# Designs tried in a protein design run: peptides against a protein of PDB entry 3HTU. Part 94

Target 1, 75 residues: chain A of PDB entry 3HTU
Amino acid sequence: RRPEEWGKLIYQWVSRSGQNNSVFTLYELTNGEDTEDEEFHGLDEATLLRALQALQQEHKAEIITVSDGRGVKFF

## One batch from the design tools (peptide; made by RFdiffusion4, then SolubleMPNN)

Design b2_p29_8_s3 (from b2_p29_8, 19 letters changed)
Fold by OpenDDE base, seed 4:
Formats: sequence, C-alpha cells, structure tokens
Structure b2_p29_8_s3 (fold): chain B 75 residues (1-75), chain A 29 residues (1-29)
Amino acid sequence: as target 1 above (75 residues)
Amino acid sequence: DKLKELLEKIKKKAEEIEKEREEKEELEE
C-alpha cells in the first residue's frame, strides 16, 4: 500500500469510531487497544508518518512534535 | 510515567492548534 492508501484507512477508522478531533501518540495509534482490529495496527512508524503526512496535506490531520516524541490530531 | 508526560505535552500543543484554527476560521468568516 502507498502512504496515502494507509492514510485513507486510518482516517476511515477515525471517522467510523468518532475519533475526529482526537489526539494520539504515534505509538498508541498503531499499537493501542483501540486499533487492534484495524489493518494498520502494527504499522511501522516510518510508513505511519508518511501516511499521516498525506492526511496533513488534505488538512485532515496535523502531526505534533514535542521534545520527547510525536503525535497526531485528527480533524 | 514517560508516556503520560508525552501525551500531556501533545495534548497541550493540540489545544493550541485548535485555538489557532478556530481563530483563523473566525477571521475568514
């Protein structure tokens, strides 16, 4: 899958589960309990980041960087 | 708890982002 395809799957989950405007660490998005049944569960961080960057270009998400790590806010 | 601290930092920054988006939307209306 291409990054934008992964992004689509991720955002579909966000929409279906009502997680719009929610904030996640990158880790809990792919390794958390809430996404265990999703195809993107276990996705490597590098691919995840590219997927989220694709969503960011569409203004559907914003990657948040702090001193100790990264997260994402979905819109 | 490192995870808790990280999440709090991200949430705080997310609130700032939300505030900025709201202000921008109000300005563009």
Scores: peptide ipSAE 0.278, ipTM 0.719, DockQ to the pose 0.738
Fold by OpenDDE base, seed 5:
Structure b2_p29_8_s3 (fold): chain B 75 residues (1-75), chain A 29 residues (1-29)
Amino acid sequence: as target 1 above (75 residues)
Amino acid sequence: DKLKELLEKIKKKAEEIEKEREEKEELEE
């Protein structure tokens, strides 16, 4: 899958589960219990980041970088 | 708890992002 396709799957989950406007660490998205049944569970962080960047271009998410790591806010 | 600290930092920035979006939407009305 392309990053854009992963992004689509992620955002579909966000929408279906009512997680819009929620904040996650990148780790939570791919390793948390909330996404255990999702296709993107276990996705490597590099690919995840590219997927989220694609969503960011569509203004559906914003990647947040802090000194201790990264997260994302979905819209 | 490092995770707690990370989430707190992210949430703070997220609040700022939300504020900026709200301001933008308000200006465009």
Scores: peptide ipSAE 0.288, ipTM 0.726, DockQ to the pose 0.680
Fold by OpenDDE base, seed 3:
Structure b2_p29_8_s3 (fold): chain B 75 residues (1-75), chain A 29 residues (1-29)
Amino acid sequence: as target 1 above (75 residues)
Amino acid sequence: DKLKELLEKIKKKAEEIEKEREEKEELEE
């Protein structure tokens, strides 16, 4: 799958689960219990980041960077 | 706990982003 396709799957989960406006660390998004049954569970961080960047271009997410790591806010 | 601290930092920044968006929308009304 291309990053854009991963992004689509992620955002579909966000929408279906009512997680719009929620915030996640990159780790819990792909390794947390809430996404255990999703296809993107276990996705490597590099691919995840590209997927989120694709969503960011569509104004559906914003990647948040702090000194200790990164997260994302979905819209 | 580092994970907890990271989450708090991210949530705090997210709140700031939301505040800025709300202020921008208010100015455009």
Scores: peptide ipSAE 0.279, ipTM 0.721, DockQ to the pose 0.819
Fold by OpenDDE base, seed 1:
Structure b2_p29_8_s3 (fold): chain B 75 residues (1-75), chain A 29 residues (1-29)
Amino acid sequence: as target 1 above (75 residues)
Amino acid sequence: DKLKELLEKIKKKAEEIEKEREEKEELEE
């Protein structure tokens, strides 16, 4: 899958679960309990980041970088 | 713990982002 396709799957989950405007660390998005049944669970962080960057270009997410790590806010 | 602290930092940034978006929308209306 291309990063854009992964982004689509991720955002579909966000929308279906009613978690628009939610905030995640990159880790919990692919390793957390809430996404255990999703296709993108276990996705490598590099690919995840590219997927989120694609969503960011569509104004559906914004990647947040802090000193201790990275996260994402979905819109 | 570390995860909680990270989440709090990210949430703080997220609130700032939301505020900026709201202000931008208000300016464009």
Scores: peptide ipSAE 0.284, ipTM 0.723, DockQ to the pose 0.742

Design b2_p29_8_s4 (from b2_p29_8, 17 letters changed)
Fold by OpenDDE base, seed 4:
Parts: sequence; structure tokens; C-alpha cells
Structure b2_p29_8_s4 (fold): chain B 75 residues (1-75), chain A 29 residues (1-29)
Amino acid sequence: as target 1 above (75 residues)
Amino acid sequence: SKLEELMEKIKKKAKEREEEEEREKEEEE
């Protein structure tokens, strides 16, 4: 899958679960219990980041970088 | 600022998940 396709799957999950405007760590998206049944569970961080960057270009997400990690807010 | 609040939330969540993982790891050992 392309990063844009992964981004689509991720955003679909966010929308279906009613978690728009929520904040996640990158770890929670791919390793959290809430996404265990999702296709993007276990996705490598590099690919995940590219997927989120694609969503960011569509103004559907904002990637947040801090000294001890990264997260994302969905819109 | 709003960005600072988001960063704080992310840091808190990261800390919580780290502590949870460590507890689960210790319980499985």
C-alpha cells in the first residue's frame, strides 16, 4: 500500500470510532488495543509517519513532535 | 498555547503507555 492508502485506512478508523479531534501518540495508533483489529496495526513508524503526512496535506491531521516522542491530532 | 496543550497531552499519554508496558512486562516475567 502507498502512504496515502494507509492514511485513508487510518482516517476511516478515526471517523468510524468517533475520535475526530483526538490526540494520539504514534505508538497508540499501531500498537494500541483499540486498533488490534485494524489493517494498519503493527505498521512500521516510518510508513505511519508518511501516511500521517499525507493526511496532514489534506488538513485531516497535525503531527506533533516533542523531545520524547511524536503524536498526531486528527480533524 | 493550543500547541503546547497538545504536546502536554501527548507527553502524558506517552508516559502512561510506557508505565503500562513496563507493568505488563514485569507481570509476564
Scores: peptide ipSAE 0.118, ipTM 0.531, DockQ to the pose 0.058
Fold by OpenDDE base, seed 1:
Structure b2_p29_8_s4 (fold): chain B 75 residues (1-75), chain A 29 residues (1-29)
Amino acid sequence: as target 1 above (75 residues)
Amino acid sequence: SKLEELMEKIKKKAKEREEEEEREKEEEE
């Protein structure tokens, strides 16, 4: 899958679960129990980041980087 | 600001995940 395709799957999960406008760490998106049954669970961080960047270009997400980690807000 | 609030939320979640992973690691040892 391309990063954009991963982004689509991630955003679909966010939308179906009614979690738009929620904030996540990159870690919990791929390692959290909430996504254990999702196809993108266990996805490597590099690919995840590219997927989220694709969503960001579509104004569906905003990546935030802080000194002790990175996260994302979905819209 | 909105950005600051989001950053704090992310930091909080990161800390919670870290603590959870540490607990799980200690329980497995």
Scores: peptide ipSAE 0.106, ipTM 0.532, DockQ to the pose 0.058
Fold by OpenDDE base, seed 3:
Structure b2_p29_8_s4 (fold): chain B 75 residues (1-75), chain A 29 residues (1-29)
Amino acid sequence: as target 1 above (75 residues)
Amino acid sequence: SKLEELMEKIKKKAKEREEEEEREKEEEE
């Protein structure tokens, strides 16, 4: 899958679960209990970041980076 | 700011995960 395709799957999960405007660490998205049954569970961080960047271009997400980690807010 | 608020939430989640992992290590030992 291309990054934008992963982004679509991730955003579909966010929308279906009613978690728009929620904040996640990158770890939670791919390793958390809430996404265990999702196709993107276990996705490597590099690919995840590219997927989120694609969503950011569509104004559907905002990536946040701090000294001790990275996260994302969905819209 | 909005950005600072989001960063705070991310930091809190990261801390909670770290504390959980430490508890699991202590229970395994």
Scores: peptide ipSAE 0.106, ipTM 0.518, DockQ to the pose 0.057
Fold by OpenDDE base, seed 5:
Structure b2_p29_8_s4 (fold): chain B 75 residues (1-75), chain A 29 residues (1-29)
Amino acid sequence: as target 1 above (75 residues)
Amino acid sequence: SKLEELMEKIKKKAKEREEEEEREKEEEE
């Protein structure tokens, strides 16, 4: 899958689960219990980041970098 | 600011994750 495709899957999950406007760590998205049944579970962080960047370009997400890691807010 | 609030949330979640991982690691040992 292309990053954009991963982004679509991720955002679909966010929407289906009603978690728009929520904040996640990157770890939570790919390793959290809430996404265990999602295709993007276990996705490597590099690919995840590219996927989120694609969403960010669409203003559907904002990647936030903090001293202890990175996170994302979905819109 | 909005960014600061988001960062705070992320930091909190990251901390919670770390604590959870530590607990899981200890339980598996």
Scores: peptide ipSAE 0.114, ipTM 0.530, DockQ to the pose 0.058

## One batch from the design tools (peptide; made by RFdiffusion4, then SolubleMPNN)

Design b2_p30_1_s1 (from b2_p30_1, 13 letters changed)
Fold by OpenDDE base, seed 1:
Structure b2_p30_1_s1 (fold): chain B 75 residues (1-75), chain A 30 residues (1-30)
Amino acid sequence: as target 1 above (75 residues)
Amino acid sequence: MEPVDASNLSEEEIKKILAERLAKIKEKLA
């Protein structure tokens, strides 16, 4: 899958679960219990980041950088 | 970990929450 395709799957999960406007660490998206049944569970962080960057270009997400890592807010 | 509703949170508040979560994750993985 292309990053944009992964982004679509991730955003669909966020929307269907009613978690728009929620904030996640990148780790929680791919390794958390809430996404264990999702296709993007276990996705490598590099690919995840590219997927989120694609969503960010569409104004559907905002990647937030802190000292010890990154998170994302979905819109 | 439970999702955080950031609808009414400032950038600084969001960053603080993320930092705390990252620390907890790191501790759990150590």
Scores: peptide ipSAE 0.621, ipTM 0.900, DockQ to the pose 0.858
Fold by OpenDDE base, seed 3:
Structure b2_p30_1_s1 (fold): chain B 75 residues (1-75), chain A 30 residues (1-30)
Amino acid sequence: as target 1 above (75 residues)
Amino acid sequence: MEPVDASNLSEEEIKKILAERLAKIKEKLA
């Protein structure tokens, strides 16, 4: 899958679960128990970041950088 | 951890929450 395709799957999950406007660490998104049943669970962080960057261009997500890592807010 | 509704949170509040969550994750993985 291309990063854009991963982004689509991630955003579909966000929308289906009613978690728009929620914030996640990147780790929680791919390693948390809330996404264990999703295809993107276990996705490497590099690919995840590219997927989220694609969503960011569409104004569907905002990547947030802090001193100890990164998170994302979905819209 | 439960997801955080950031609809009414400021940027600084969001960053603080993320930092705290990242610290907890780091501690658990150490």
Scores: peptide ipSAE 0.621, ipTM 0.900, DockQ to the pose 0.854
Fold by OpenDDE base, seed 2:
Structure b2_p30_1_s1 (fold): chain B 75 residues (1-75), chain A 30 residues (1-30)
Amino acid sequence: as target 1 above (75 residues)
Amino acid sequence: MEPVDASNLSEEEIKKILAERLAKIKEKLA
């Protein structure tokens, strides 16, 4: 899958679960219990970042960088 | 951890929450 395709799957999950405007660490998206049944669970962080960057270009997400890692807010 | 509704949070508040979550994750994995 291309990053844009992963981004679509991730955003579909966010929308279906009613979590628009929610904030996640990148780790929680791919390693958390809430996404265990999702196809993007276990996705490497580099690919995840590219997927989120694609969503960011569409104004569907905002990547937030802090000292010890990154998070994302979905719109 | 439960997702955080950031609809009414400032950028600084969001960064603080993320930092706290990251710290908890690192502690759990250590």
Scores: peptide ipSAE 0.622, ipTM 0.900, DockQ to the pose 0.856
Fold by OpenDDE base, seed 4:
Structure b2_p30_1_s1 (fold): chain B 75 residues (1-75), chain A 30 residues (1-30)
Amino acid sequence: as target 1 above (75 residues)
Amino acid sequence: MEPVDASNLSEEEIKKILAERLAKIKEKLA
């Protein structure tokens, strides 16, 4: 899958689960209990980041950098 | 961990929450 395709899957989960406007660490998206049954569970962080960057270009997400890592807010 | 609703949070508050979550995750994985 291309990063854009991964982004689509991630955003579909966010929308269907009512998680719009929620904030996640990148780890929680791919390793958390809430996404255990999703296709993107276990996705490597590099690919995840590219997927989220694609969503960010579409104004569907905002990647937030803090001192000890990154998170994302979905819209 | 429950998702955080950031609808009415400032950027600084969001960053604080993310930092706290990251710290907890690191502690759990250590």
Scores: peptide ipSAE 0.623, ipTM 0.901, DockQ to the pose 0.847

Design b2_p30_1_s2 (from b2_p30_1, 13 letters changed)
Fold by OpenDDE base, seed 4:
Structure b2_p30_1_s2 (fold): chain B 75 residues (1-75), chain A 30 residues (1-30)
Amino acid sequence: as target 1 above (75 residues)
Amino acid sequence: MPPVDASNLSDEEIKKILEERLKAIKEKLE
């Protein structure tokens, strides 16, 4: 899958679960309990980041950098 | 940890929440 295809799957999950405007760490998206049944669970962080960057270009997400890592807010 | 609704939070508040979560994850993985 291409990064934008992963981004589509991630955003579909966010939308279906009603978690728009929610904030996640990148780790929680791919390793958390809430996404255990999703295809993107276990996705490597590099690919995840590219997927989120694709969503960011579409104004569907914002990647947030903090002192000790990164998170994302979905719109 | 359930996702946080950030619709009414400032950028600084969001960053603090993320930092707290990252800290908790780090402690769990140790």
Scores: peptide ipSAE 0.619, ipTM 0.899, DockQ to the pose 0.875
Fold by OpenDDE base, seed 2:
Structure b2_p30_1_s2 (fold): chain B 75 residues (1-75), chain A 30 residues (1-30)
Amino acid sequence: as target 1 above (75 residues)
Amino acid sequence: MPPVDASNLSDEEIKKILEERLKAIKEKLE
C-alpha cells in the first residue's frame, strides 16, 4: 500500500469510531488495543508517518512533535 | 489509554498530554 492508502484506512477508522478531534501518540495508533483488528495495526512508524503526512496535506490531521516522540490530532 | 478529545484543548495542553502518554508507554515497555 502507498502512504496515501494507509492514510485513508487510518482516517476511516477514526471516523467510524467517532474519534475526530482526538489525539493519539503514534504508538497508540499502531500498537494500541483499540486498533488490534485494523489492517494498519503493527505498521512501522516510518510508513505511518508518511501516511499521516498525506492526511496532513488534506487538512485531516496534524502531526504534533514533542520532546520524546510524536502524536497526531485528527480533524 | 482512553482517547482524548482535544477539540477544546490548546496546543500546549495537547503537547503536555502527549508527553505524559509517551512517558507512560515507555515505562510500560521497560
Scores: peptide ipSAE 0.617, ipTM 0.899, DockQ to the pose 0.832
Fold by OpenDDE base, seed 3:
Structure b2_p30_1_s2 (fold): chain B 75 residues (1-75), chain A 30 residues (1-30)
Amino acid sequence: as target 1 above (75 residues)
Amino acid sequence: MPPVDASNLSDEEIKKILEERLKAIKEKLE
């Protein structure tokens, strides 16, 4: 899958689960209990970041950088 | 680790929450 295709899957989960306007660490998206049954669970962070950047271009997400990592807010 | 509803949170509040969550994750992985 291409990054934008991963982004689509991630955003579909966000929308279907009612997580719009929620904030996650990148770790929680790929390693959290809430996404255990999703195809993107276990996705490497580099690919995840590219997927989220694609969503960011579509104004569906905002990547937030802090001192010791990154998170994302979905819209 | 329930998701955080950031609908009414400021950028600074969001960053603070992320910092705390990242810290907690790091401690759990040790």
Scores: peptide ipSAE 0.618, ipTM 0.899, DockQ to the pose 0.859
Fold by OpenDDE base, seed 1:
Structure b2_p30_1_s2 (fold): chain B 75 residues (1-75), chain A 30 residues (1-30)
Amino acid sequence: as target 1 above (75 residues)
Amino acid sequence: MPPVDASNLSDEEIKKILEERLKAIKEKLE
């Protein structure tokens, strides 16, 4: 899958689960209990970041950088 | 950890929450 395709799957999960406007660390998206049954569980962080950047271009997400990592807010 | 509703949070508040979560994750993985 391309990053844009991963982004679509991630955003579909966020929307269907009613978690719009929620904030996640990148680790929680790919390694958290809430996404264990999702296809993007276990996705490498580099590919995840590219997927989220694609969503950010569509104004569906905002990547937030802090001192020791990154998170994302979905819209 | 359940996701945080950031609808009414400022950018600074969101960053603080993320830093706290990242710290907790690091400690859990150690």
Scores: peptide ipSAE 0.616, ipTM 0.899, DockQ to the pose 0.890

Design b2_p30_1_s3 (from b2_p30_1, 15 letters changed)
Fold by OpenDDE base, seed 2:
Structure b2_p30_1_s3 (fold): chain B 75 residues (1-75), chain A 30 residues (1-30)
Amino acid sequence: as target 1 above (75 residues)
Amino acid sequence: LPPVDASKLSEEEIKEILKKRLEEIKKKLE
C-alpha cells in the first residue's frame, strides 16, 4: 500500500470510531489495544509517518512533535 | 486510550498530554 492508502485506512478508523479531534501517540495508533484488529496495526513508524503526512496535507491530521516523540491530532 | 477531546485544547496542552503518554508507554516497555 502507498502511504496515501494507509492514511485513508487510518482516517476511516478514526472517523468510524468517533475519535475525530482525538490525539494519539504514533505508538498508540500502531501498537495500541484499540487498533489490534485494524490493518494498520503493526505498521512501521516510517510508513505511518508518511501516511499521516499525507493526511496532514489534506488538513485531516496534524503531526505534533514533542521532546520524547511524536503524536497526531485528527480533525 | 483515554478519551481526550482535543478540539478545544491549545497546542501546548496537547503537547503536555502527549509527553505524559509517551512517558507512560516508555515505562511499560521497560
Scores: peptide ipSAE 0.587, ipTM 0.886, DockQ to the pose 0.807
Fold by OpenDDE base, seed 1:
Structure b2_p30_1_s3 (fold): chain B 75 residues (1-75), chain A 30 residues (1-30)
Amino acid sequence: as target 1 above (75 residues)
Amino acid sequence: LPPVDASKLSEEEIKEILKKRLEEIKKKLE
């Protein structure tokens, strides 16, 4: 899958679960209990980041960087 | 995951939440 395709899957999960406007750490998206049944569970961080960057270009997400890591807000 | 609605939160508030979560995750992984 291309990063854009991963982004689509992630955003679909966010939308269907009613978690728009929620904030996640990157770890929570790929390693959290809430996404265990999702195809993107276990996705490497590098690919995840590219996927989120694709969503960011579409104004569907915002990657937030803090001193000790990164997170993402979905719109 | 704690249900947090970030639609009404400032950038600084969101960053603080992320920092807190990152610390909690770090502790769990130790």
Scores: peptide ipSAE 0.584, ipTM 0.885, DockQ to the pose 0.784
Fold by OpenDDE base, seed 4:
Structure b2_p30_1_s3 (fold): chain B 75 residues (1-75), chain A 30 residues (1-30)
Amino acid sequence: as target 1 above (75 residues)
Amino acid sequence: LPPVDASKLSEEEIKEILKKRLEEIKKKLE
């Protein structure tokens, strides 16, 4: 899958689960218990980041960088 | 994942939440 396709899957999960306006660390998205049954669970962080960047271009997400890592806010 | 509605949070507040979570994750991975 291309990053854009991964982004679509991720955003679909966010929307279906009613977690718009929620904030996640990147780790939580791919390694969290809440996403164990999702196709993007276990996705490498580099690909995840590119997927989120695609969503960010569509104003569906905002990648937030802090001192010890990154997170994302979904809209 | 703790339920958080970030729609009413400032950018700084969001960053603090993320920092806290990242620290917790880091600790669990040790």
Scores: peptide ipSAE 0.585, ipTM 0.885, DockQ to the pose 0.799
Fold by OpenDDE base, seed 3:
Structure b2_p30_1_s3 (fold): chain B 75 residues (1-75), chain A 30 residues (1-30)
Amino acid sequence: as target 1 above (75 residues)
Amino acid sequence: LPPVDASKLSEEEIKEILKKRLEEIKKKLE
């Protein structure tokens, strides 16, 4: 899958679960219990970041950087 | 994953929440 395709899957999950306007660490998205049954669970961070960047271009997400790592807010 | 409505939070408040979560994850992985 291309990063844009992964982004689509991730955003579909966010929308279906009603978690728009929620904030996640990147680790929680791919390693958390809430996404264990999703295809993107276990996705490598590099590909995840590119997927989220694609969503960011569409104004569907915002990647947030802090001193200890990164997170993302979905819209 | 604790539910958080970030629509009403400032950028700084969101960053503090993320920092807390990242520290918790780090401790669990040790």
Scores: peptide ipSAE 0.586, ipTM 0.885, DockQ to the pose 0.779

Design b2_p30_1_s4 (from b2_p30_1, 14 letters changed)
Fold by OpenDDE base, seed 4:
Structure b2_p30_1_s4 (fold): chain B 75 residues (1-75), chain A 30 residues (1-30)
Amino acid sequence: as target 1 above (75 residues)
Amino acid sequence: MKPVDASNLSEEEIKEILEKRLKAIKEKLA
């Protein structure tokens, strides 16, 4: 899958679960209990980041950098 | 951990929450 395709799957999950405007660490998205049944569970962080960047270009997400890592807010 | 509703949070508050979560994850994985 291309990054934008992964982004689509991730955003579909966010929308279906009603978690728009929620904030996640990148780790929680791919390794958390809430996404265990999703295809993107276990996705490597590099690919995840590219997927989120694609969503960010569509104004569906905002990647947030802090002192010791990154998170994302979905819209 | 439950997702945090950031609809009414400032950017600074969001960053603080993320930092706390990242710390907790690091401690859990250690």
Scores: peptide ipSAE 0.612, ipTM 0.895, DockQ to the pose 0.857
Fold by OpenDDE base, seed 1:
Parts: sequence; C-alpha cells; structure tokens
Structure b2_p30_1_s4 (fold): chain B 75 residues (1-75), chain A 30 residues (1-30)
Amino acid sequence: as target 1 above (75 residues)
Amino acid sequence: MKPVDASNLSEEEIKEILEKRLKAIKEKLA
C-alpha cells in the first residue's frame, strides 16, 4: 500500500471509532491495544509518518512535534 | 491508552499531554 492508502485506512478507523479531535502518539496508533485488530497495526513509523502527512495535506490531521517524539490530532 | 479530547485544548496543552504520554510509554518499554 502507498502512504496515501494507509492514511485512508487510519482515518476511517478514527472516524468509525468516534475519536475525531483526539490526540495520539505515533506509537499508540501502530502499537496500541485499541488498534490491535487494524491492518495498520505494526506499521513502521516512517511509513506511518508519510501516511499522516498525506492526511495533513487534506486537512484531516495535524502532526505535532514535541521534544521527544511526535503525535497527531485528527479532525 | 486513554483517548484525550483535544477539541478545546490549546497547542501548548496538547504538547504537554503528548510529552507525558511519550514519557510513560518509554518507561513502560524500558
């Protein structure tokens, strides 16, 4: 899958689970218990970042950088 | 993992929450 396709799957999960406007660390998205049954669980962080950047271009997400990592807010 | 509604949070508040979570994850994985 391309990053854009991964982004679509991630956003669909966020929307269906009613977690719009919620904030996640990148680790929680791919390694958390809540996404254990999702196709993107275990996705490498580099590909995840590209996927989120695609969503960001569509104004569906905002990547937030802090001192020791990154997170994302979905809209 | 506990979802956090950031609808009414400032950018600074969001960053603080993320930093706390990242620290907790790091400690859990250590």
Scores: peptide ipSAE 0.612, ipTM 0.896, DockQ to the pose 0.840
Fold by OpenDDE base, seed 2:
Structure b2_p30_1_s4 (fold): chain B 75 residues (1-75), chain A 30 residues (1-30)
Amino acid sequence: as target 1 above (75 residues)
Amino acid sequence: MKPVDASNLSEEEIKEILEKRLKAIKEKLA
């Protein structure tokens, strides 16, 4: 899958679970219990970041960088 | 994982939440 395709899957999960406007660490998205049944579970962080950057271009997400890692807010 | 509604949170508040979560994850994985 291309990054934008992964982004689509991730955003679909966010939307159908009613978590728009919620904040996640990147780790929680790919390693959390809430996404264990999703295709993007276990996705490497590099690919995840590219997927989120694609969503950010569409104003559907905002990547937030802090001292010990990154998170994302979905819109 | 506990979803956080950030609709009414400032950028600084969001960063604080993320930092706390990242710290907790790091400690759990150690």
Scores: peptide ipSAE 0.612, ipTM 0.895, DockQ to the pose 0.850
Fold by OpenDDE base, seed 3:
Structure b2_p30_1_s4 (fold): chain B 75 residues (1-75), chain A 30 residues (1-30)
Amino acid sequence: as target 1 above (75 residues)
Amino acid sequence: MKPVDASNLSEEEIKEILEKRLKAIKEKLA
């Protein structure tokens, strides 16, 4: 899958689960219990970041960088 | 994982929450 395709799957989960306007660490998205049944669970962080960047270009997400990692807010 | 509704949170508040979570994750994985 291309990053854009991963982004689509992630955002579909966000929308269906009612997580719009929620904030996640990148780790929680791919390693958390809430996404264990999703295809993107276990996705490597590099690919995840590219997927989220694609969503960011569409104004569906905002990547937030802090001192010890990154998170994302979905819209 | 505990979802956080950030609809009414400032950018600074969001960053603080993320930093707190990242710290907790790091400690848990150590």
Scores: peptide ipSAE 0.613, ipTM 0.896, DockQ to the pose 0.823

